# Designs tried in a protein design run: peptides against a protein of PDB entry 6J54. Part 41

Target 1, 223 residues: chain A of PDB entry 6J54
Amino acid sequence: NENLFASFIAPTMMGLPIVTLIIMFPSLLFPTPKRLINNRTISIQQWLIQLTSKQMMAIHNQKGQTWSLMLMSLIMFIGSTNILGLLPHSFTPTTQLSMNLGMAIPLWSATVFTGFRYKTKTSLAHFLPQGTPALLIPMLVIIETISLFIQPVALAVRLTANITAGHLLIHLIGGATLALLNINTMTAFITFTILILLTILEFAVALIQAYVFTLLVSLYLHD
Target 2, 42 residues: chain B of PDB entry 6J54
Amino acid sequence: QFQFTGIKKYFNSYTLTGRMNCVLATYGGIALLVLYFKLRSK

## One batch from the design tools (peptide)

Design b1_p20_1_s4 (made by RFdiffusion4, then SolubleMPNN; from b1_p20_1, 17 letters changed)
Fold by OpenDDE base, seed 2:
Structure b1_p20_1_s4 (fold): chain B 223 residues (1-223), chain C 42 residues (1-42), chain A 20 residues (1-20)
Amino acid sequence: as target 1 above (223 residues)
Amino acid sequence: as target 2 above (42 residues)
Amino acid sequence: LEELLRLQLEGINALLNLLF
């Protein structure tokens, strides 16, 4: 069992956490443009950022668009860390629930507080949906309040669970493939094929989870 | 648009202001209940 | 064909060892 979760242990060197360097590493993959016409890689990156920015911020007004930089940096960070985590013998910081909570709770709190500050009436009204029968109003308000507080937890757990489950499955099938190589080569080939398909799926999941995480933060901001 | 009279004007599930007032009233009621039980236990 | 298959399996094994 310890071997299964060995990849999720935070790496350290001489007692110093290397995790900080791992977290900062994705920033090196997105250099700032220095020219009017950049390299192909930078141009593609900027193009993707512009597309995602237009899609994400289409829901928000001008005041909400002030969060564009924050949300785009968030999606780029989570997406890059998730993809880098799929590399062999890599550590994904997003598999740590503490990190995801550290991102989810402040962002959620910021969105809730901004909502209460600029849209006080609307934010308070969100605790009670329209058309609720009078007898259900108190109970429903309580439920909506609980739902609000579950949002940051669900946001963090969703990201953590999806990435962690993918990593575990890759390790399990990979280990099974290695074990079957000496037992039955044909079965090992089948399991290896499944592993390849799974890794492709996990690449998609890595991007989707980054998008969903950022999207939900954006939606909470929009209220 | 809904037309409400009396108390329903301020406490309704359809109007934005009414929903806000219902939420505030619910929180106020819960707060009062909590205070009541807290004072009762003393 | 058998040698090719052996080479492919060795390559797969090497790749798996690289991945895990």
Scores: peptide ipSAE 0.020, ipTM 0.623, DockQ to the pose 0.011
Fold by OpenDDE base, seed 4:
Structure b1_p20_1_s4 (fold): chain B 223 residues (1-223), chain C 42 residues (1-42), chain A 20 residues (1-20)
Amino acid sequence: as target 1 above (223 residues)
Amino acid sequence: as target 2 above (42 residues)
Amino acid sequence: LEELLRLQLEGINALLNLLF
């Protein structure tokens, strides 16, 4: 079991944390455009950012649109780190719960505070769903308040669990395929096929989880 | 949409203002309960 | 970082050797 989770240990080099460099690495993959017509890779990146920005920020008013830069940077960061994490022998910072909590809690608190700051009446009303029977009002308000505080935890755990589970499955199936190569070639081939399909799925999951994380933050902002 | 009279005008689960008042009332009640137990223990 | 990149490249090469 220790060998199974060894890939999730924070890497250090000569006693110094190299995690900081790993976290900063995805930023190098997205250079700033300097020309009207850039290279194909930069153009595709800008196109994707534009599409996701339009799609995600469509639910927000003008004041909510000010969060577009933060949300787009967030999705690009999480998406890039998740995709890079699928490389062999790579370390994914998003598999660490502390990392995801470090992103979730401040963003959640910011969205909640902005909601109370600008839309106090509506934000307070969200603690009671519309049409609730009178007898259930006090209990439901309490449940909704608890639900509010669980939101950052759920946001962080969801991302952490999905990415970590995917990496564990890839590691387990990959290890099984290597072990079965000398035992039964036919079974090893089957497991290898499953591994390929699983890796393709994990690429999709990596992007989806990044999108869901940012989308939920956006929805909390919209209230 | 809905016409409420009396206390239901201010405390209802259908209007935005009513929902807000219900939330504030519940928080106020909880705060009073906490205050009561705090003062009782001392 | 260089060591990390080397490990990643070695892993990619190992994966390619396994695939092909």
Scores: peptide ipSAE 0.035, ipTM 0.655, DockQ to the pose 0.017
Fold by OpenDDE base, seed 3:
Structure b1_p20_1_s4 (fold): chain B 223 residues (1-223), chain C 42 residues (1-42), chain A 20 residues (1-20)
Amino acid sequence: as target 1 above (223 residues)
Amino acid sequence: as target 2 above (42 residues)
Amino acid sequence: LEELLRLQLEGINALLNLLF
C-alpha cells in the first residue's frame, strides 16, 4: 500500500523541500511576449488565455473584470501543475489538500468580502432565496449560511480528489497491466488500452478541474 | 411590483429589502438565543 | 531515489524539447 501513495509524498533533497521549486517551475513555461508576432507556442498560449478570459469575464461588470488577472493566473497555475503532474514519477502539488485550501480559502474570503463591500444588500439577500415561505425563512437562512462556509472546502476537496483519484487510478491500472503480462497477454493488452484511454481522460480532467476551480471562484465573485 | 403593508413590507421574501431584513432578523434571533443559553448556564 | 529523479528530469526535458 505504501507504493500506491509513494508518488504523493513531498519530495526532498538532502532533507530540504523541493516543493517550492516545483511550484515555481510552471512559471518558466509561460514567458512574457516581447514581439508583436510571437512564436507559435507563445501565440497559442496567448490565444487560449484570451479565449478563456473572455468567457469567464463576460459575466462580470467593469469592477469584476479587475479580477481577470488573478483568475487567469490561477487557471494557468492549476492547469500547468496538473498537466506536469501527469509526467512519469512527477509530483503534483495540487494533490496536496493543504495547497488547495491555501488557494481556496483566501480567494473565497476575498470574493465574499468584496460582495459585502460593494453589494451589501444583494449579498445579504442571497442567503434567502426569493419566494420562500415565511415559516421556512429561518431554517433556510441557516442552511444557506452553512452552504456558504462549505464552499471553500468543497472547492479545495474537489480539485484534490479529482487529481489524486486520477493519478491513483493510472498507477493501479498500470500496475495491473504489468502483473497481467505474465498471466494473460490478451487481458494485459485490454488493460493497457484502458490505461491509454484513461491517461487521455486525465489530461482532459487536469484542464477541466483547473477551469472549474477558477470558474467557481468567478461565480462566487459575481454572486 | 409587489405591494406589501404592515410587517410584510419590511419582512418579505420577495423584495430585496425584505429578504435582507429577514436574514438580519434570523441572525439576530440566533445571537439572542446563544446569548440566552450562555447566560442561563451561569 | 536517484533513478526516480532521473526519470523525472528526463520527462521534463522531453516535455521542454517538445514545447520549445
Scores: peptide ipSAE 0.022, ipTM 0.654, DockQ to the pose 0.022
Fold by OpenDDE base, seed 1:
Structure b1_p20_1_s4 (fold): chain B 223 residues (1-223), chain C 42 residues (1-42), chain A 20 residues (1-20)
Amino acid sequence: as target 1 above (223 residues)
Amino acid sequence: as target 2 above (42 residues)
Amino acid sequence: LEELLRLQLEGINALLNLLF
């Protein structure tokens, strides 16, 4: 069982954490535009960023659109790290719960505090759904308050669980295919086909989880 | 659309102000209960 | 066909060893 989780151990060199360099590496993949008309690859990248920005920030007001830079940087960071994590023998920092909590808790707290600062009445009213019977008001307010504090935990655990589970399945099925090659070639072919389909799925999951994480943060900001 | 009179005007689950007041009242009630039990133990 | 299958399996093994 320890061998299964060996890929999730934080890499170190001479006791020094290389994790910091791995976290900073995706930033090199997004160069700043220097020309009015850039290369085709950079233009496509900017086009994708603009499309995602328009889709995510369409729900928000002008004050909420101030968060667009932060939310777009977040989705690009999580998405790039998740995709790079699917490379052979790679380490994904987003598989670590500590990192995702480190992102989720500050962003969640910032959204909650900004909500109380600018939308005090709406934020307080959010603890009670509209149309609730009078008898259920105190209990439902307590439940909704607890639900609010579960949000950062659920946000972090969702991201970590989805990425980690995908990586584990790829490793398990990959190991099974290697073992079955010497036993039965037909079953090995089936397992390899499943592995290919799973890897494609994990690419999609990597992008979806990045989008969901940023979308939920954006949704909490909008209240 | 909703016309409330009396205490329902301030404490209702349909208006924004009413919902806010209900939330504040519930938190205030819980705080008073906690304070009561804390003082009772002494 | 058997040689082609062997080459495919060797390619699969090489890919799996690269991935894991």
Scores: peptide ipSAE 0.021, ipTM 0.625, DockQ to the pose 0.011

Design b1_p20_2 (made by RFdiffusion4)
Fold by OpenDDE base, seed 2:
Structure b1_p20_2 (fold): chain B 223 residues (1-223), chain C 42 residues (1-42), chain A 20 residues (1-20)
Amino acid sequence: as target 1 above (223 residues)
Amino acid sequence: as target 2 above (42 residues)
Amino acid sequence: MLFIASAASFAIYYLLYQLS
């Protein structure tokens, strides 16, 4: 008997957690090109990376484009881990809030620090939206300050919640489908159809969350 | 373009410098208030 | 910078894991 949250427990091998190995596994799927003309798979990967890079860096100036490598590595990492996590009996590291906070906090702090370092005036002015009535200035500055500190938490929780909820739903509907197979095949077929649709949705969510996470980090860098 | 005179020139919500000064003034005020209450509690 | 960020992220992750 497995509990509903068994898939979220960090796996162990010989008493040692193997989360580190799982986290490093996606890097094996993206080998570095060694030839002028690469294989089909590598060519497709490079093509996708170039497309996403062009889209992500379109909003950035020359200085902001220096972050392209980090942002692209981030989206590829989160995307690959999320997709791999949808495989049966796999552990998704991005379901762990600790991991997502570990990514969100440094990236957020780096963007904030970069903002204060290079555009101090603009960064300070960002705490007060343009056109604010004088009476609301103190309160709004406080709210914007709080909002700034909530940003890394929001980034992490968004990713964690979406992936975790998706996995949980797949397990629940999957379990329900299996239970209904012994009761009514027609109802089981309906739930199975829902499960398939949900799985397709989760694949999309896996990619979208990677994109959104990277995009928001990019937007914070742009501001 | 808005032309401000007097104190509004330095403290406004329309110009970049004005917004920055407002933010700094707000933080400074909060810091002074916190400091005041901290010193008063001693 | 990427390596520093990665190392920092890993350190924070490990710390959060220990605190969890």
Scores: peptide ipSAE 0.018, ipTM 0.710, DockQ to the pose 0.053
Fold by OpenDDE base, seed 5:
Order: C-alpha cells, then sequence, then structure tokens
Structure b1_p20_2 (fold): chain B 223 residues (1-223), chain C 42 residues (1-42), chain A 20 residues (1-20)
C-alpha cells in the first residue's frame, strides 16, 4: 500500500468494526493461574507482574497501594496492545488519540478527585511549590493550575505520538528498503540493518510507554 | 520549622497551611476580578 | 480485570469517536 497512514485506519470487517476484538485479544494472553505450580509461561508472567508491582507500589503508602490492581491491569493492557501492534499488518489501538484520552482523563480525574477528597489541604497546597517568592505566588498558582489540566492531555499525546511515530518510521524505512533493493543491494542492506535496529527499539518503546503511562498515573496518585 | 508572625503566618510559601491560603487567596482574587468585570459590563 | 479494562476502554473510545 502506498498510503502511509493506511495502518492507522480503524479496521472493519463486513462493515463491522473489529477494534473490539483487537482490544480484547490481549486479555486472552494473560490467563488467571489456578494451580500452585503453573506453566512456565504463566510463571514468567506472574514473576514479571510481581516485579513491576513491587517497584511501582514502593513509592505509595498503604492507601495508595489499593490502586495496585488497577495500575497493574493498565500496564499489562497498554503493554500487550503495543507489542501486538508491532506485528505486521496489525492495528494498534493505542495509536488512536481518542483511546488514550479515554484512558487518561478518567484515571487522571480519579486521582485528582481522590486527592481533593481525602487530602484537601495537601492538594490545594500542591498548587504552590515551597519557597516561592511572594511576588511570583499568583502567577505560579495559575501556571500550576494550567499544568494540572494539561496532565491528562500530555499523558495521552505522549503515548499516541511515540507509538505512532515508531510505526511511521518502520513503514518509511521499510518502504525505502524495498525501493533500494532494485537500485543498489548494498544500500538496501544498510537500510535493512537500520530497520532491524529500529524494530528492536520500537519493542522497547512499546513497553516503556506502557510503563511511563502507568507510572505517571501512579505518580499523580501519590501527590 | 519556620516561625512566622503576623500575616506571614497565614500566607507563606513554606508551610502547608500558608501555601493553601495563598492558593485560595489567588483563586478568590481572580474570582473577584471576573465578577468585577462582569458587573462593569452591565 | 483486563477484560473489564478492555471493555471500558473500548466504550470510552467508541464514545469519543462518535463525539469527534
Amino acid sequence: as target 1 above (223 residues)
Amino acid sequence: as target 2 above (42 residues)
Amino acid sequence: MLFIASAASFAIYYLLYQLS
């Protein structure tokens, strides 16, 4: 396909959107363990979940650790969808800004409202950093207020932009590699090597963006 | 702990209560300004 | 939990898509 953005169009089959199936598919890859001694793959998955859970919940108090299940489900969902999206001819739902906003806004609002409900004094004081000169107080409060509302947007755009940019680069360099095969095999080999390195990088980015997204939500909860 | 006296006890950038009061004062000031301009236009 | 999260995410995605 000559259309660079064709991979980002919501796929439809027989007029019905199959986005629902794509979003639900990662859930099938993580079955719930029922045995004391599970399969090797499930054991590795549980081990990774425990490691990430320990690291993410280490910064939270006992009350904040109540959100561990939600945050771990979020990182597993975004991470799995991003990794599956790197498969050839696969649609990545996280490239859609609407989906990421749909996740970011409720999670952000929940953390902010929870903070205002249980720690009103601390939450209000958070709009003014400590040690601020008296003349900068009104301006800094306004900036911090604007910053608060930009948080969900930045969270969604970061995930969308990083995943989308990676897919575009893979597509462009992949297309260039195919075009160079007919012109010069040596240059095509160089571009192909870059493509391999880029794909490895995108696998890392896919996991990192899932972690960063969840970590930032967790960080907002801690504040 | 910083010991502040007078108005600085309630409005300071070092204590939690002082920071909260500064934020509330800022929002209150903005609200009053908006109200002033709204009433002025009538 | 993953199923619930996926379903909720899709619902929000669909709503945002319709509103855009």
Scores: peptide ipSAE 0.015, ipTM 0.687, DockQ to the pose 0.049
Fold by OpenDDE base, seed 1:
Structure b1_p20_2 (fold): chain B 223 residues (1-223), chain C 42 residues (1-42), chain A 20 residues (1-20)
Amino acid sequence: as target 1 above (223 residues)
Amino acid sequence: as target 2 above (42 residues)
Amino acid sequence: MLFIASAASFAIYYLLYQLS
């Protein structure tokens, strides 16, 4: 059991944690453009950033679009860290709930406070869904209040659970394939095929979770 | 779209202002209940 | 745990700086 979770232990060097260096590493993959016409790789990155930016900010007004830099940096950070985490013998910081809570809680708080500051009436009205019967108003207001406070936890747990579960499945099925090679080659081939499909799925999940996390933060800002 | 008169004008679940007032009334009621029980326990 | 959270926050701010 300890061997399965060994990949999730924060790495240390000379007794000091190097988690900070790992977290900062993805930022090195996105250099700022210095030329009018950049290399093909940088051009593709810029194209992808522009596409995602257009899609995510399409639902926001002009003031909401001021958060575009924050949201785009968030999706690029989470996406890059998740993809890099799929490399063999790598450590994924996003598997740590503390990191995801550290991102979710401040961003959630900022969106909520921004909403109360600029859209006080709409923010207060959000606690009561439109068309609610009069008898259910007090109970539903309480439920919506509780739901609001669960939002940052849901964001963090969703990201952590999906990434952690995916890594565990790859390790388990990978270990099973190696063990089955000596027992039955046919079953080992089947499990290996599943492993390949799962790995492809995890690449997709890594990107989707980054998108969903940022999208939900964006939706909270829109409200 | 909806025409409300009387107390329903200020407390309704369809208008923005009405929803806000309902929320504030709910929180106010809860606060008063909490204060009542705290003072009664003394 | 708190160290990782603080590092993550710093990373986001640094990334904002690079993208600006």
Scores: peptide ipSAE 0.013, ipTM 0.682, DockQ to the pose 0.421
Fold by OpenDDE base, seed 3:
Structure b1_p20_2 (fold): chain B 223 residues (1-223), chain C 42 residues (1-42), chain A 20 residues (1-20)
Amino acid sequence: as target 1 above (223 residues)
Amino acid sequence: as target 2 above (42 residues)
Amino acid sequence: MLFIASAASFAIYYLLYQLS
């Protein structure tokens, strides 16, 4: 890599952007099973989907459970893209704030509008926490309103920042490890150990961020 | 269970309806202030 | 990326609207 941020440049092949293909690639990893008894890989995938679905849908009523397909597809998409992004010389679309905003804003708006449409009283009352002193009501309502509009931005930035920071750390420590191999083997071994631990951490972070993103959307839907 | 009388029955921070009315009153007040300044500037 | 994000945003919004 010529610079530290070269891995975040949108890849092009023959002058054509291949970002669309990269975004669609994770969908190929999760085929829809047609058999009653599937292979081990599909069985593990279904088991994971069932676990996450059970946990996330437990807080939702019947109407909220209609969003299960969307939420499960979202967590699988973000999780798979994040994991694939940890591969060397791979482009991670979730490092792009534009993409994450493109996901966060519609999801946020849909949940907010759904709340206002079906539960108008509860949604309006949500702007005022219970037990608020009378003198603080106007100011707190304003703060809560601002907080609502910050939610999609915070959702997108959280995902972008965590994934981007992890990639940068891997690149920096990895580059340092390679540079130290010819200078001091012992120090290089230490940095290599840190790199391995960091890679394991980033693998966990990749999944956690997908879960947190989907969970927060789910919580917004519940509220 | 909370028992409210008078204006607190409609505007309170404990009941669902009371909270809703407080929010609406706040937005209404802001809207009136914005409208006042908009009309005054003309 | 902006175009893809816009298209994805539209698709997600439409899908969520159908599911709501």
Scores: peptide ipSAE 0.020, ipTM 0.714, DockQ to the pose 0.200

Design b1_p20_2_s1 (made by RFdiffusion4, then SolubleMPNN; from b1_p20_2, 12 letters changed)
Fold by OpenDDE base, seed 2:
Structure b1_p20_2_s1 (fold): chain B 223 residues (1-223), chain C 42 residues (1-42), chain A 20 residues (1-20)
Amino acid sequence: as target 1 above (223 residues)
Amino acid sequence: as target 2 above (42 residues)
Amino acid sequence: MLEISEAVQQAILEILGKLL
């Protein structure tokens, strides 16, 4: 068990936590363009950002579009950290529940607070679904209130669990493949193939989870 | 589409205002219940 | 065939050693 979770221990160098440097590292991969005609890599990055921005902001009105910069920065941050975390022997900050809660709670609270500030009637009415029987109204309002408070937790846990589970599975299957190489080459090859397929899946999951996290925050803002 | 009269006009699950009032009434009821138990415990 | 299998095994071990 200790070997399985060793990759999730916060790395320290010279007694200092280097987690802050790891968190800041993805920002270096997205340089700001200084030229009208940018390099191919920067152009591709900008194109991807524009596409994701158009898709995410299509759900929002003009007031919601003010959050575009924050939401785009969030998806780029989570996506880049998740992808970098899939590198061999890399520490993924998004595997830490504390980090994801640290992102989810403020964003959720900001969206809920913004909803109450600008659309008080609609936000309060959202606690009661339309067409509910009169006898179920008090219970349903309580359930919906609890559901609201579970949202940031579910948002953080979803991201953390998917990334963490993927990393654990890669380590487990990787360890199994190494063990099987000494026993049976054919079975080791099969497990290795599964490992490759899993790593490809985890790359997709890393991007999808970043998108889903940002999309849900965006959706809460829309409501 | 929905014409509500009397108390149903203010407390309904179909109109936006009615839903809001139902939510406020529920929270008010819970607050009163909590207040009741707090006063009873003294 | 044995030499190829050993070379593949070593390559896989090297890749896995880098991945794990």
Scores: peptide ipSAE 0.007, ipTM 0.602, DockQ to the pose 0.011
Fold by OpenDDE base, seed 4:
Order: C-alpha cells, then structure tokens, then sequence
Structure b1_p20_2_s1 (fold): chain B 223 residues (1-223), chain C 42 residues (1-42), chain A 20 residues (1-20)
C-alpha cells in the first residue's frame, strides 16, 4: 500500500530536499561542555559517552583507541537519529539504505585498510579460519573474501531493515487502532496498548541498532 | 605448539604464517588462472 | 462512565492522529 511507505519518502520543502537539515539536526542536541559543572542534560550526555567509550574501546589497543572519537560520534549520531525518528511524523535518515551505505562503506574500508597496513599478516590470515581441512582451503578463502565484501552491505542493511521494520509495524498497528476506534472501542484499546508497548520496544531497538552498528565497525577494526 | 615438517611447515591452517601462506597461494592460483584464461582468449 | 469513555476515546484519537 502506497500509504505504508509514505513516511519513508525523502521530505522536500518548496521543492528542495530538507534531508540534509534533518541529518544535521541531531548534532545540535549535543553541545560541547563549557563549564566544570554543566547542566544536568549535558552531564548525563557526557556520562553516557564516557560509559560507552570505555565499553567499546576496552577491547582495543592504543592505536585502536585513536578511533574512539569517530566511533563515539557514530553511535551518538545513529542513536540520536533513530530516537528522533520515533517522534510522530518524523523522518529517520537511517531508514534510507543509501545513507547507511554511505556510512558503512567508508568505515568498513578504513578498518580493513588499517588492518592491512598495521597487521598485514593477521589480516591475511583472517581469510582462512584456523583448523580448516587442507582440501577446503581454496574454497573457504574465496568464501571468506566474498564475506568480507558483503560486510559493509550487511551492516547497512541490518540497520536499515531493523529500523524500517519497526517503523512500519508502529504505523500498521497505529492505523489499525485508528480504524478500530469506530468499529469496536474495546478492541481499539487493546491494540492501542500493544502500540504503546511496541513503541517502547522500538526505543530500545533504536539504541541497540546504533550500538550494534558501531560495535561491528569496532570489531572489524580489532580483528 | 604444532610441529610441522616439510611443506606443511609453510602451508598449514593452524599457524599464522601458514594461514597467510595458504591465502597468498590461493590468490596466486586464482591470479594465474585468470591470466591463463586471458591469454587463452587472445 | 459514558462521558469518561468518550473523553478517553477522543484523547486516544488525538494521540493517534499525531502519530499517524
């Protein structure tokens, strides 16, 4: 149904795409701290950033820790965009596969090239799992090579699919609830309760997908 | 520690160096095959 | 009871109208 995907159409105003403004909007929610004791909101944000930074970068060596700023910015960006996307009549840029590919491909390539530059032997050895029978080595190396190139696509599609599916489900249940209000109020109340629970779940999914995306990029860097 | 002798010392799936050599050998083989078909088509 | 149910229904409609 054409109406189901209306929320995923790139918004335009006066014929000009406003997607760029929507993408930049989350950055305004995270101002730089200027005081020793900041406002409660800024303090909570900094605390969350520090916690996530410690968690994600704990697995990395000193050279890997140089990526901390980029990875933290990535998770904050994706997380904020996903959460803002759950607002009524909002457009989520992360539902667009093009955007996610635009993030995934450069980050993946950077991690892979960094791996080849600093850990050439380990990176090349990664194409062959340990303990592989000798007869399967050529086939498995080819499969692993293909798998490597699928990684950025899988990363982008995973984020896109999970966020998009959640949004679609919210819209479908919401639409059903609205339709049932005129038919059976009791049933509409039940569906509305489900909608609320689903919305809460999607808030969690939004944060988890941001974390998973960043974590996978981090893991590719570590390997 | 795995003790490998002969060709298995250089081409094995258990050691880091062995795995690297196997990967390089595989890519080299593929490159040679591609080269062969390219030369054959001419 | 009827007035409360109508008020709740209207509130739900307003919320859903904003969500959809």
Amino acid sequence: as target 1 above (223 residues)
Amino acid sequence: as target 2 above (42 residues)
Amino acid sequence: MLEISEAVQQAILEILGKLL
Scores: peptide ipSAE 0.007, ipTM 0.610, DockQ to the pose 0.011
Fold by OpenDDE base, seed 3:
Structure b1_p20_2_s1 (fold): chain B 223 residues (1-223), chain C 42 residues (1-42), chain A 20 residues (1-20)
Amino acid sequence: as target 1 above (223 residues)
Amino acid sequence: as target 2 above (42 residues)
Amino acid sequence: MLEISEAVQQAILEILGKLL
């Protein structure tokens, strides 16, 4: 049973944690372009960055578009770390709730404070939906306030839960497949097929969760 | 456009200013309640 | 047939052992 969670233990080398190196490693996969016409891989990367940037910044005004660099770096970081985490015997930093909270809380607070600074009236008005009956106003304001404080937690937990659950399922079904090989080869083949399909799904989930995390941060900025 | 008169002009759920004032009034009320209970406990 | 089945099982075990 302890082996099921071994992939989530922070890796150490010679007693020193190497998590920092793992977190920084994805940055090496995205070199800055040096030529007008780059290699195919770099061109595809730039194309994807431009597409995602265009989609995410479409909801923002000119002032909101100043956040483009931060949001694009965030999606690239989370996406790359999630994909690298699906490699055999790899550690995914985004399975650590502390990391995701460490990203979510500052970004959420920055968006909220930016809202209060530049759009004070609108930000305060968001605590009360339009058309609320007068008797429900105090209760609804409290609920909306609580909802605001849950946002960073929900953002972090969503990412952590999706990635962690996926990895656990891969390990569990993989272990079951190995156990069934000695019992019933046909059943083991079925479970192996499910494992392959699940792995493909987890690749999609890894990218989607990176996008959703960044999109929600962007939406909070827009509000 | 809703034309509100009297107190409803300042406290309504339809205008931006009205919503803001309602929120401020709610927070002010909560702050006063907390202050009251804090002073009562002394 | 038995030898082929054993060879396939061994190959799958090796692949899974490397992946897990």
Scores: peptide ipSAE 0.006, ipTM 0.600, DockQ to the pose 0.011
Fold by OpenDDE base, seed 1:
Structure b1_p20_2_s1 (fold): chain B 223 residues (1-223), chain C 42 residues (1-42), chain A 20 residues (1-20)
Amino acid sequence: as target 1 above (223 residues)
Amino acid sequence: as target 2 above (42 residues)
Amino acid sequence: MLEISEAVQQAILEILGKLL
């Protein structure tokens, strides 16, 4: 049924793409604090941001911590978009591979270029692991070089695939439950339970994928 | 600290400098091969 | 009981319809 992919079609209103508005919408959920003691919701949000920032920046030296703001903004953006995408009949921009590649490639390139600029010797040395037999060195260097170029693709595809697969599964199980409601109530209840468990899982996946995405970018910067 | 002598001092898989030199040598070798085939085709 | 079950089923259908 073509209806399964309807949620992944870019929404348009009056012939204008609303995708841009949807992408910018999560930024509205994070207002700038104006008070020393903010509202409970903002305080919790800031607390979470601080916790995640401390955890992610713990692996970086002072120079690496300069990227903290960008990495935190990235995780908040991806996380918020993924969570909002789990709302009924919502469009998740992160299901679009083009968007994720658009984010991954510049970030990856920035990390690689910064590595080559400031830590040239170490960065070049990473193409060859320690203790490699002399005969395997040329082949291994080639493989590691290819691996480097696969990194942005893997980064984007991982996020896209996990979110997309989750959404598809929710729709499929949801459709199955609706079909079974008219056939057998007991089986429908079982499928509904599975759907609930799956939705909880997808909430976790949404957050984890955002974290993993930023963590890997951070890790590439550290290397 | 590994003490390497001779050519192994510059081309080794244990030191940072040695690893870097190995990588550069590999890229240089590939570049030379590509150049060779390009010149051979003419 | 049957009316309650039907109401629950309709509510579930409505929720699922919103999810789909």
Scores: peptide ipSAE 0.014, ipTM 0.605, DockQ to the pose 0.011

